Peptides against a protein of PDB entry 5ZK1. Designs and how they scored, part 36

Target 1, 52 residues: chain A of PDB entry 5ZK1
Amino acid sequence: KREVRLMKNREAARECRRKKKEYVKCLENRVAVLENQNKTLIEELKALKDLY
Target 2, 52 residues: chain A of PDB entry 5ZK1 as posed
Amino acid sequence: KREVRLMKNREAARESRRKKKEYVKCLENRVAVLENQNKTLIEELKALKDLY

## One batch from the design tools (peptide; made by RFdiffusion4, then SolubleMPNN)

Design b2_p19_7_s4 (from b2_p19_7, 13 letters changed)
Fold by OpenDDE base, seed 3:
Structure b2_p19_7_s4 (fold): chain B 52 residues (1-52), chain A 19 residues (1-19)
Amino acid sequence: as target 1 above (52 residues)
Amino acid sequence: ALKKLEEVLKKEKEALEKL
């Protein structure tokens, strides 16, 4: 009984680390897209303000 | 990792609020 509980806990800890890594990668990709979009929009807004 | 992403997202939000 104890060994089965320790095995299940090790499996749950591996799965938790995997899910956390996937979630962080998703956030990193979303941040990179938003930073690039925001930079482009700020540059376009500056260029428009410099024309008027 | 997460604290750095939270700080970046906070800075981007503060930059958007100043436009």
Scores: peptide ipSAE 0.033, ipTM 0.517, DockQ to the pose 0.039
Fold by OpenDDE base, seed 5:
Structure b2_p19_7_s4 (fold): chain B 52 residues (1-52), chain A 19 residues (1-19)
Amino acid sequence: as target 1 above (52 residues)
Amino acid sequence: ALKKLEEVLKKEKEALEKL
């Protein structure tokens, strides 16, 4: 039936948008963690260099 | 949007690998 194909297409489009949103959120969280780790390590390295 | 975020993520990884 045409209606069943249209329903399946709407479901597939919703699932594609959901997966894309989850992937973006995963990348954003990983960027934020890496940026924070990088800042902390650079600050620790500066503090160690200022002691010698 | 995604390509720019992937490029930022790549740069942050490369910066951490050099420490």
Scores: peptide ipSAE 0.037, ipTM 0.511, DockQ to the pose 0.039
Fold by OpenDDE base, seed 4:
Structure b2_p19_7_s4 (fold): chain B 52 residues (1-52), chain A 19 residues (1-19)
Amino acid sequence: as target 1 above (52 residues)
Amino acid sequence: ALKKLEEVLKKEKEALEKL
C-alpha cells in the first residue's frame, strides 16, 4: 500500500510540472503576439497622427 | 519565467499610456 501511494505521488508531481511548463509556454507565446500587435498599432497610430 | 512576463506586460502598459 505505501509504495503504490509513493508511485502515484511521483506521477502526479511529473504531471503537475508538465502542465506548468505548457501553461508558461502558452503565456510566453500570447505575450509575444500581443507585443507585436501593440507595436504595430502604436506605429500605425503615430503614422496617422503625423498625417494631420 | 513569470518575472520576465510581468516586466514585458509593464512595458506594454507604459507604451499604451503614451498614446
Scores: peptide ipSAE 0.033, ipTM 0.515, DockQ to the pose 0.037
Fold by OpenDDE base, seed 1:
Structure b2_p19_7_s4 (fold): chain B 52 residues (1-52), chain A 19 residues (1-19)
Amino acid sequence: as target 1 above (52 residues)
Amino acid sequence: ALKKLEEVLKKEKEALEKL
C-alpha cells in the first residue's frame, strides 16, 4: 500500500536526521577537547619561545 | 553546524602555523 511506503520513508528520514545529529555532536565534543589541548600547547610553546 | 567546525579548525591551524 502507498501509505505504508510513505510511513517507512518518514521513519527512515527521521533516523537519518537522528544519526546526523549524533555524528555532529560527537564531532563538536571532539573539536572542543582538541581546541582546549591545542590552546594549552600553543601557550606552553609560546612560553618556551619567550625563554630563548 | 559543519561550517562552524571548519572555521574553528582553520583558526587553530593558523595559530599553529604562526609558532
Scores: peptide ipSAE 0.033, ipTM 0.552, DockQ to the pose 0.039; fails the geometry check

Design b2_p19_8_s2 (from b2_p19_8, 7 letters changed)
Fold by OpenDDE base, seed 2:
Structure b2_p19_8_s2 (fold): chain B 52 residues (1-52), chain A 19 residues (1-19)
Amino acid sequence: as target 1 above (52 residues)
Amino acid sequence: ELEKLKEELEKLKEELKKL
């Protein structure tokens, strides 16, 4: 029936949006970790440079 | 590497707004 195909399409579209939102959250977390690591390394390099 | 991840993130966010 047409209705069953439309329901399955709506479910697939919801699942695609969910997976994409999860992938965006994974990238946001990876960016935040790398930004914090870069900040710490820059602060450590500055502290070493201010010592010599 | 970090800049490429930021650019990918912004592209995916903009594509999510269209859905």
Scores: peptide ipSAE 0.204, ipTM 0.752, DockQ to the pose 0.042
Fold by OpenDDE base, seed 5:
Structure b2_p19_8_s2 (fold): chain B 52 residues (1-52), chain A 19 residues (1-19)
Amino acid sequence: as target 1 above (52 residues)
Amino acid sequence: ELEKLKEELEKLKEELKKL
C-alpha cells in the first residue's frame, strides 16, 4: 500500500533527525569541555608567566 | 582537532535546518 510506504518513510526521517540531534549534542559537549580546558590552561600559563 | 570538531558541528547544524 502507498500509505505503508509513506508511514515507513516518516518513521525513518524521524529516526534520522533524532540520531543527528543526539550526535550534535555529543559534539557540542565535547567542544565545550575542550574550550574550557584550553581556557584554564591559558589562564594557568598566564599566571605562571606573571609570577616570573 | 578543536577546529575540525567545530567545522563538523556547523555542517551538521546546517543539515538539520534542511530536514
Scores: peptide ipSAE 0.203, ipTM 0.753, DockQ to the pose 0.044
Fold by OpenDDE base, seed 4:
Structure b2_p19_8_s2 (fold): chain B 52 residues (1-52), chain A 19 residues (1-19)
Amino acid sequence: as target 1 above (52 residues)
Amino acid sequence: ELEKLKEELEKLKEELKKL
């Protein structure tokens, strides 16, 4: 039936948007972790340089 | 690596605004 195909298309479009939002959140978390790690390493290198 | 992830993230955010 046409209605069942339209319903399945709406569900697939909702699921596609959901998966994309989850992937964006995963990338945001990965960027935040790497930025914090880089900041910590730069601060540690600076502290070591200030000791010598 | 980090810059490439930021560029991918920005592209995906801009594409989400169009949906």
Scores: peptide ipSAE 0.216, ipTM 0.761, DockQ to the pose 0.041
Fold by OpenDDE base, seed 1:
Structure b2_p19_8_s2 (fold): chain B 52 residues (1-52), chain A 19 residues (1-19)
Amino acid sequence: as target 1 above (52 residues)
Amino acid sequence: ELEKLKEELEKLKEELKKL
């Protein structure tokens, strides 16, 4: 029946959006960690250069 | 590497706005 196909398509679209949102959150966390590490390394390199 | 992750993240965010 058409209604069962439309219901399954709506469920598949909700699950696709959920998985994409979880993956985006994982990438946001990875970017934030790498940006903080990069900032710390730049500050350490600056402190080392300011000693010489 | 970091720039590629930011570009991938931005592409996925723009795809999510269209769904």
Scores: peptide ipSAE 0.214, ipTM 0.757, DockQ to the pose 0.045

Design b2_p19_8_s3 (from b2_p19_8, 6 letters changed)
Fold by OpenDDE base, seed 4:
Structure b2_p19_8_s3 (fold): chain B 52 residues (1-52), chain A 19 residues (1-19)
Amino acid sequence: as target 1 above (52 residues)
Amino acid sequence: ELEKLKEELEKLEEELKKL
């Protein structure tokens, strides 16, 4: 009984670390997309301002 | 780390709403 509880705790801790890593990667990808979109829109607005 | 990424995301979302 004790060994099975320790095994399940180790598995739960591995799964928690996996989910945290996947969530961080999702946020990093979303930040990178928004940074690229923001940069493009700012460059387009600057180019429009430099025409007038 | 995770809180910094949330704060960066929030800032970028606010900047995109101003454009």
Scores: peptide ipSAE 0.027, ipTM 0.435, DockQ to the pose 0.169
Fold by OpenDDE base, seed 1:
Structure b2_p19_8_s3 (fold): chain B 52 residues (1-52), chain A 19 residues (1-19)
Amino acid sequence: as target 1 above (52 residues)
Amino acid sequence: ELEKLKEELEKLEEELKKL
């Protein structure tokens, strides 16, 4: 009984670390997309303001 | 680490809403 509980805890800890790594990568990708969108929108707004 | 990325994401989402 104790060894099976320790095995399940090690498996749960591996899965938790995997999910955390996937979530960090998702946030990093979303930050990079939003940074690029923000830069593009600021450049477009400057170009529009320079016309008036 | 995760908290910093969330705070950065939130700031960028707020800046995009002001444009």
Scores: peptide ipSAE 0.034, ipTM 0.489, DockQ to the pose 0.168
Fold by OpenDDE base, seed 3:
Structure b2_p19_8_s3 (fold): chain B 52 residues (1-52), chain A 19 residues (1-19)
Amino acid sequence: as target 1 above (52 residues)
Amino acid sequence: ELEKLKEELEKLEEELKKL
């Protein structure tokens, strides 16, 4: 009984770490997309400002 | 770590709304 509980806890801890890593990776990807969009929009606004 | 990425995301979302 004790060993099975320790095994289940170790599995739950591995799954919690996996889910946290996937969530961080999702945020990192979203940050990188927003940074690239912001850079593009700033460059477009600069090009419009240099035209007028 | 995770809070920093949330804060960076929030800042970038606010910048995109100002543009």
Scores: peptide ipSAE 0.035, ipTM 0.448, DockQ to the pose 0.172
Fold by OpenDDE base, seed 5:
Structure b2_p19_8_s3 (fold): chain B 52 residues (1-52), chain A 19 residues (1-19)
Amino acid sequence: as target 1 above (52 residues)
Amino acid sequence: ELEKLKEELEKLEEELKKL
């Protein structure tokens, strides 16, 4: 019984670390997309303002 | 680290909603 509980705890700890790494990567990807969208929109707004 | 990325994401999402 003890060895099975220790195995399950090691599995749960590995899964928790995996999920945390995936969540960080998801946030980093969303930040990079939003930074690129914001940059494009700012450039479009500047080009529109420079026309008037 | 994670809280900084959440705060950065929230700021960029708010900026995009104001445009």
Scores: peptide ipSAE 0.033, ipTM 0.530, DockQ to the pose 0.167

Design b2_p19_8_s4 (from b2_p19_8, 6 letters changed)
Fold by OpenDDE base, seed 4:
Structure b2_p19_8_s4 (fold): chain B 52 residues (1-52), chain A 19 residues (1-19)
Amino acid sequence: as target 1 above (52 residues)
Amino acid sequence: ELEKLKEELEKLKEELEKL
């Protein structure tokens, strides 16, 4: 039936948007972790340089 | 690596705003 195909298309479009939002959140978390790690390493290198 | 992830993230945000 046409209605069942339209319903499945709406469900697939909702699921596509959901998966994309989850992937964006995963990338945001990965960027935040790497930025914090880089900041910590730069601060540690600075602290070591200030000791010598 | 970090810059490439930021560029990918920005492209995906812009594409989500258009949907």
Scores: peptide ipSAE 0.206, ipTM 0.755, DockQ to the pose 0.041
Fold by OpenDDE base, seed 2:
Structure b2_p19_8_s4 (fold): chain B 52 residues (1-52), chain A 19 residues (1-19)
Amino acid sequence: as target 1 above (52 residues)
Amino acid sequence: ELEKLKEELEKLKEELEKL
């Protein structure tokens, strides 16, 4: 029936949006970790440079 | 590397807003 195909399409579209939102959250977390690591390394390099 | 991940993240956010 046409209705069953439309329901399956709506379910597939919801699942695609969910998976994409999860991937965006994974990238946001990776960016935040790398930004914090870069900040710490810059602060450590500055502290070493201010010592010598 | 970090800049490429930010650019990919921004493109994916813009594409989520259109859906």
Scores: peptide ipSAE 0.200, ipTM 0.751, DockQ to the pose 0.042
Fold by OpenDDE base, seed 1:
Structure b2_p19_8_s4 (fold): chain B 52 residues (1-52), chain A 19 residues (1-19)
Amino acid sequence: as target 1 above (52 residues)
Amino acid sequence: ELEKLKEELEKLKEELEKL
């Protein structure tokens, strides 16, 4: 029936959006960690250069 | 590496806004 196909398509679209949102959150967390590590390394390199 | 992750993240956000 058409209605069962439309229901399954709506469920598949919701699951696709959920998985994409979880992956985006994983990438946002990875970017935030790498940006903080990069900032710390730049500050350490600056402190080392300011000693010489 | 970091720039590629930011570009991938931006593309995925734009795709999520269209869905």
Scores: peptide ipSAE 0.207, ipTM 0.755, DockQ to the pose 0.045
Fold by OpenDDE base, seed 5:
Structure b2_p19_8_s4 (fold): chain B 52 residues (1-52), chain A 19 residues (1-19)
Amino acid sequence: as target 1 above (52 residues)
Amino acid sequence: ELEKLKEELEKLKEELEKL
């Protein structure tokens, strides 16, 4: 039936968007962690440089 | 490393906006 093909296509499109949104959230979290680590290391290096 | 992750993230956001 045409209706069953359209239903399966809508389900596949929803699952594709869900997986892509989850992957984007994982990348955003990884970027935020690395940016915070880099900020902390730069602040520690600055504090060490300002001591000598 | 960080710049490559930002570039991949931006490409994926632009593709999500088109869907």
Scores: peptide ipSAE 0.193, ipTM 0.748, DockQ to the pose 0.044

## One batch from the design tools (peptide; made by RFdiffusion4, then SolubleMPNN)

Design b2_p20_1_s1 (from b2_p20_1, 7 letters changed)
Fold by OpenDDE base, seed 3:
Structure b2_p20_1_s1 (fold): chain B 52 residues (1-52), chain A 20 residues (1-20)
Amino acid sequence: as target 1 above (52 residues)
Amino acid sequence: KIKELENEIKELKEEIKKLE
């Protein structure tokens, strides 16, 4: 019984670390997309302002 | 739009920093 609990705990800890890493990577990808969208909008607004 | 994206970026960076 103890060994099975320790095995399940190790598996749960590995899965928790994996899910955390995947979640952080999802947030980082979302940041990169939003930063690129923000850059494009700033460049478009600059180009429009530089015409007037 | 720009301010909303900047705020969302800020919030996501703060969340990443809490998870590292």
Scores: peptide ipSAE 0.312, ipTM 0.827, DockQ to the pose 0.910
Fold by OpenDDE base, seed 2:
Structure b2_p20_1_s1 (fold): chain B 52 residues (1-52), chain A 20 residues (1-20)
Amino acid sequence: as target 1 above (52 residues)
Amino acid sequence: KIKELENEIKELKEEIKKLE
């Protein structure tokens, strides 16, 4: 009984760390996409201002 | 739009920093 509980706890701790890492990676990917969109919009606005 | 993206980027960076 004790060994099975310790095994399940180790598995749950591994799964918790995996899910946390995947969530952080999802947020980092979203930041990278938004930073690229923001850069493109700033460059487009600069090009439009340089025409006037 | 730009200010909204800058705010969303800031919020996401603050959330990442709390999770590290």
Scores: peptide ipSAE 0.302, ipTM 0.824, DockQ to the pose 0.918
Fold by OpenDDE base, seed 5:
Structure b2_p20_1_s1 (fold): chain B 52 residues (1-52), chain A 20 residues (1-20)
Amino acid sequence: as target 1 above (52 residues)
Amino acid sequence: KIKELENEIKELKEEIKKLE
């Protein structure tokens, strides 16, 4: 019936939005980790250059 | 290493921007 198809489509659309939000959060967390690693490496390189 | 991290950060930010 049409109603059952519309219900399943609403559920699938909710699940698609949830998965998208979780994926974006995973990418943002990866960016934050890499930005912190990059900052640490730049600070270490600066400290090494200031010694010589 | 730093340039590789900067490139990976750039690519991930571009992917996030396409998904928002």
Scores: peptide ipSAE 0.302, ipTM 0.826, DockQ to the pose 0.905
Fold by OpenDDE base, seed 4:
Structure b2_p20_1_s1 (fold): chain B 52 residues (1-52), chain A 20 residues (1-20)
Amino acid sequence: as target 1 above (52 residues)
Amino acid sequence: KIKELENEIKELKEEIKKLE
């Protein structure tokens, strides 16, 4: 009984760390996409301002 | 639009920093 509880706790702790790492990676990917969109919009606005 | 993206980027970077 004790060993099975310790095994389940170790598995739960591994799963919590995995989910945290995946969530951070999703946030980092979202930041990279938004930074690229922001860069493109700034470049487009600069190109439009340089025409007038 | 640009200010909204900059704000969303800031909020996401603050959330990442709390999770590291």
Scores: peptide ipSAE 0.284, ipTM 0.817, DockQ to the pose 0.940

Design b2_p20_1_s2 (from b2_p20_1, 6 letters changed)
Fold by OpenDDE base, seed 3:
Structure b2_p20_1_s2 (fold): chain B 52 residues (1-52), chain A 20 residues (1-20)
Amino acid sequence: as target 1 above (52 residues)
Amino acid sequence: KIEELEKEIKELKEEIEKLK
């Protein structure tokens, strides 16, 4: 009984770390997309200001 | 729109930091 509980706890801890890493990667990808959108908007605003 | 994107980027970076 104890060994099976320790095995299940190790598996649950591995799965928790995997899910956390995947979630952080999704957030980092969202940040990269938003930073690129923000860069494009700043460049468009600069090009508009440099025209007038 | 830029300020909203900067706010969302800030909030996401703070959440990433809490998760590291």
Scores: peptide ipSAE 0.349, ipTM 0.842, DockQ to the pose 0.874
Fold by OpenDDE base, seed 5:
Structure b2_p20_1_s2 (fold): chain B 52 residues (1-52), chain A 20 residues (1-20)
Amino acid sequence: as target 1 above (52 residues)
Amino acid sequence: KIEELEKEIKELKEEIEKLK
């Protein structure tokens, strides 16, 4: 039936959007971790330069 | 290390922008 094909397509489209959102969230979390690591390293380097 | 982190951050931000 046409309706069953349309339902399966809607389900596949929902799953595709869910996976995309989860992947973007994973990338955003990785960026936040790396930005925090970079900030800490810059602060440590500044503290060392301010001592000499 | 800092330059490598900045490069990885840039590449990830560019990938996020292509996906939005």
Scores: peptide ipSAE 0.339, ipTM 0.840, DockQ to the pose 0.867
Fold by OpenDDE base, seed 2:
Structure b2_p20_1_s2 (fold): chain B 52 residues (1-52), chain A 20 residues (1-20)
Amino acid sequence: as target 1 above (52 residues)
Amino acid sequence: KIEELEKEIKELKEEIEKLK
């Protein structure tokens, strides 16, 4: 009984760390997409200002 | 739109930092 509980706890801790790493990676990917969109919009605004 | 993206980027960076 104790060994099975310790095994399940080790599995749950591995799964928790995996899910946390995947969630952080999803947030980092979203940041990279938004930073690229922001850069493009700033470049477009600069190009429009350089026409006046 | 730019200010909204900068705000969302800031909020996401703050959440990433809490999770490290």
Scores: peptide ipSAE 0.341, ipTM 0.840, DockQ to the pose 0.906
Fold by OpenDDE base, seed 4:
Formats: C-alpha cells, sequence, structure tokens
Structure b2_p20_1_s2 (fold): chain B 52 residues (1-52), chain A 20 residues (1-20)
C-alpha cells in the first residue's frame, strides 16, 4: 500500500511539471505569434507613411 | 490594434515570468 501511494505521488508530480511546461510553451508560442503580427503591422504602417 | 497587441504581449510575458 505505501509503495503504490509513493508511486502515484511521483507520477502526479511528473504530470504537474509536464502540464506547467506545456502551458509555458503555449504562452511563449502566443507571444511569438503576436510579436510577428505587431512587427508586420508596424512595417505596413511605416511603408504607408513613407509613401506620403 | 498595435497598442492592443503590445498590451497582450506584455500581459503574457508577465504570466510567463511568474511561471518560471
Amino acid sequence: as target 1 above (52 residues)
Amino acid sequence: KIEELEKEIKELKEEIEKLK
């Protein structure tokens, strides 16, 4: 009984660390997408200002 | 739109920092 509880606790702790890592990666990917969109919009606005 | 994207980027970076 004790060994099974210790195994389940180790598995739960591994899964918590995995979920945290995947969540951070999702946020970092969202930042990269938004930074690229922002860069494109700034470049488009600059190109429009350089025409007038 | 640009200011909204910059705000969302800032909020996401602050959340990433709290999670490291």
Scores: peptide ipSAE 0.333, ipTM 0.838, DockQ to the pose 0.933

Design b2_p20_1_s3 (from b2_p20_1, 7 letters changed)
Fold by OpenDDE base, seed 3:
Formats: sequence, structure tokens, C-alpha cells
Structure b2_p20_1_s3 (fold): chain B 52 residues (1-52), chain A 20 residues (1-20)
Amino acid sequence: as target 1 above (52 residues)
Amino acid sequence: EIKKLEQEIKELKEEIEKLK
């Protein structure tokens, strides 16, 4: 009984770490997309200001 | 619009930091 509980706890801890890593990667990808959108908008605003 | 994106980027970076 104890060994099976320790095995299940190790599996649950591995799965928790995997899900956490995947979630952080999704947040980092969203940051990269939003930073790129923000860069494009700043460049467009600069091009508009350099025209007038 | 830019200020909203900057705020969302800030909040996401703070959430990433709490998760590391």
C-alpha cells in the first residue's frame, strides 16, 4: 500500500510540473505575440508622425 | 490601445514570475 501511494504521488508531481511548464509556455507565447503587436503599433505611429 | 497591451504584458509577466 505505501509504495503504490508513493508511486501515484510521484506521477501526480510529474504531471503537475508538466502542466505548469506548458501553462508558462502558453503565457510566454502570448507575451511574445502582444509585444510584437505593440512593436507594430509603435512603428505605425512613428511612421505617421514622421509623415507630418 | 497600446496602454492596454502594455498593461496585459505586465500582468502576464507578473503571473509568469509567480509560476517560476
Scores: peptide ipSAE 0.328, ipTM 0.832, DockQ to the pose 0.880
Fold by OpenDDE base, seed 5:
Structure b2_p20_1_s3 (fold): chain B 52 residues (1-52), chain A 20 residues (1-20)
Amino acid sequence: as target 1 above (52 residues)
Amino acid sequence: EIKKLEQEIKELKEEIEKLK
């Protein structure tokens, strides 16, 4: 039936959007971790330069 | 090290932008 094909397509489209959202969230979390590491390293380098 | 982190952050931001 056409209705069953349309339901399966809607389910596949929902799953595709879910996976995309989870992947973007993983990338955003990685960016936040790296930005925090970079901030800490810059602050440590500044503290060392302010001593000499 | 910092330059490598900045480059990885840049590449990840560009990938996020292509996905939005």
Scores: peptide ipSAE 0.322, ipTM 0.833, DockQ to the pose 0.866
Fold by OpenDDE base, seed 2:
Structure b2_p20_1_s3 (fold): chain B 52 residues (1-52), chain A 20 residues (1-20)
Amino acid sequence: as target 1 above (52 residues)
Amino acid sequence: EIKKLEQEIKELKEEIEKLK
């Protein structure tokens, strides 16, 4: 009984760390997309200002 | 638009920092 509980706890801790790493990666990917969109919009606004 | 994206980027960076 104790060994099975310790095994399940180790599995749950591995799964918790995996899910946390995947969530951080999703947030980092969203930041990279938004930073690229912001860069494109700033470049477009600069190109429009350089026409006046 | 840009100010909204900058704020969303800031909030996401703060959440990533809390999770490291």
Scores: peptide ipSAE 0.326, ipTM 0.833, DockQ to the pose 0.923
Fold by OpenDDE base, seed 4:
Structure b2_p20_1_s3 (fold): chain B 52 residues (1-52), chain A 20 residues (1-20)
Amino acid sequence: as target 1 above (52 residues)
Amino acid sequence: EIKKLEQEIKELKEEIEKLK
């Protein structure tokens, strides 16, 4: 009984660390997408200002 | 539009920092 509880606790701790890592990766990917969109919009606004 | 994206980027970076 004790060994099974320790195994389940180790598995739960591994899963918590995995979920945290995947969540951080999702946020980092969202930042990269928004930074690219912001860059494109700034470049488009610059190109429009350089025409007038 | 740009100011909204910059604010969302800032908030996401602050959340990433709290999670490291």
Scores: peptide ipSAE 0.315, ipTM 0.829, DockQ to the pose 0.939

Design b2_p20_1_s4 (from b2_p20_1, 8 letters changed)
Fold by OpenDDE base, seed 2:
Structure b2_p20_1_s4 (fold): chain B 52 residues (1-52), chain A 20 residues (1-20)
Amino acid sequence: as target 1 above (52 residues)
Amino acid sequence: KIEELKNEIKKLKEEIKKLE
């Protein structure tokens, strides 16, 4: 009984860490997309200002 | 928004490091 509980706790801790790492990757991808969109919009606004 | 997401990423990385 004790060994099976310790095994299940180790598996649950590994799965919790995996889910947190996946969530961090999703947030990092979202930051990269938003930073790229902001860069493109700033470059477009600069190009429009350089025409007038 | 971007700064808030960067701060959340930082906190989660610190939590992951404490659980390793």
Scores: peptide ipSAE 0.268, ipTM 0.793, DockQ to the pose 0.178
Fold by OpenDDE base, seed 5:
Structure b2_p20_1_s4 (fold): chain B 52 residues (1-52), chain A 20 residues (1-20)
Amino acid sequence: as target 1 above (52 residues)
Amino acid sequence: KIEELKNEIKKLKEEIKKLE
């Protein structure tokens, strides 16, 4: 019936949005880790350069 | 790499906003 198809489509759309929000959070966490690693490496390189 | 991930996040946030 049409109503059951519309209900399933609404559920699938909600699940698609949920998965996209979770994937965005995963990418944001990966960016934060990489930015912190780059900051630490730049600070270490600066400290080494200031010794010579 | 970081800039590519930031650009992907931006696109996905815009897509989520269009589906709400």
Scores: peptide ipSAE 0.272, ipTM 0.799, DockQ to the pose 0.177
Fold by OpenDDE base, seed 1:
Structure b2_p20_1_s4 (fold): chain B 52 residues (1-52), chain A 20 residues (1-20)
Amino acid sequence: as target 1 above (52 residues)
Amino acid sequence: KIEELKNEIKKLKEEIKKLE
């Protein structure tokens, strides 16, 4: 009984870490997209200001 | 928004490291 509980706890901890790593990857991808969009908009605004 | 997401990523990475 104790060994089966320790095995299930180890499996649950692995699954918890996997889900957190996947969520981090989704957030990192979202940050990269938003940073790229922000960079492009800043460059476009600069190019527009450099015309006046 | 971007800074909030970076802060959430930081917290989650620290939690992952504590579970290793």
Scores: peptide ipSAE 0.281, ipTM 0.800, DockQ to the pose 0.178
Fold by OpenDDE base, seed 4:
Structure b2_p20_1_s4 (fold): chain B 52 residues (1-52), chain A 20 residues (1-20)
Amino acid sequence: as target 1 above (52 residues)
Amino acid sequence: KIEELKNEIKKLKEEIKKLE
């Protein structure tokens, strides 16, 4: 009984770390997309200002 | 928004490092 509880706790801790690493990757991808969109919008705004 | 996401990433990386 004790060994099975310790095994399940170790598995739960590994799964918690895995989910946190996946969530960080999703946030990093979202930051990269938003930074790229902001860069494109700034470049488009600059190109429009350079025409007038 | 971007700065808030960067701050959340920083906190989660610090938490992951404490659990390794």
Scores: peptide ipSAE 0.279, ipTM 0.801, DockQ to the pose 0.176

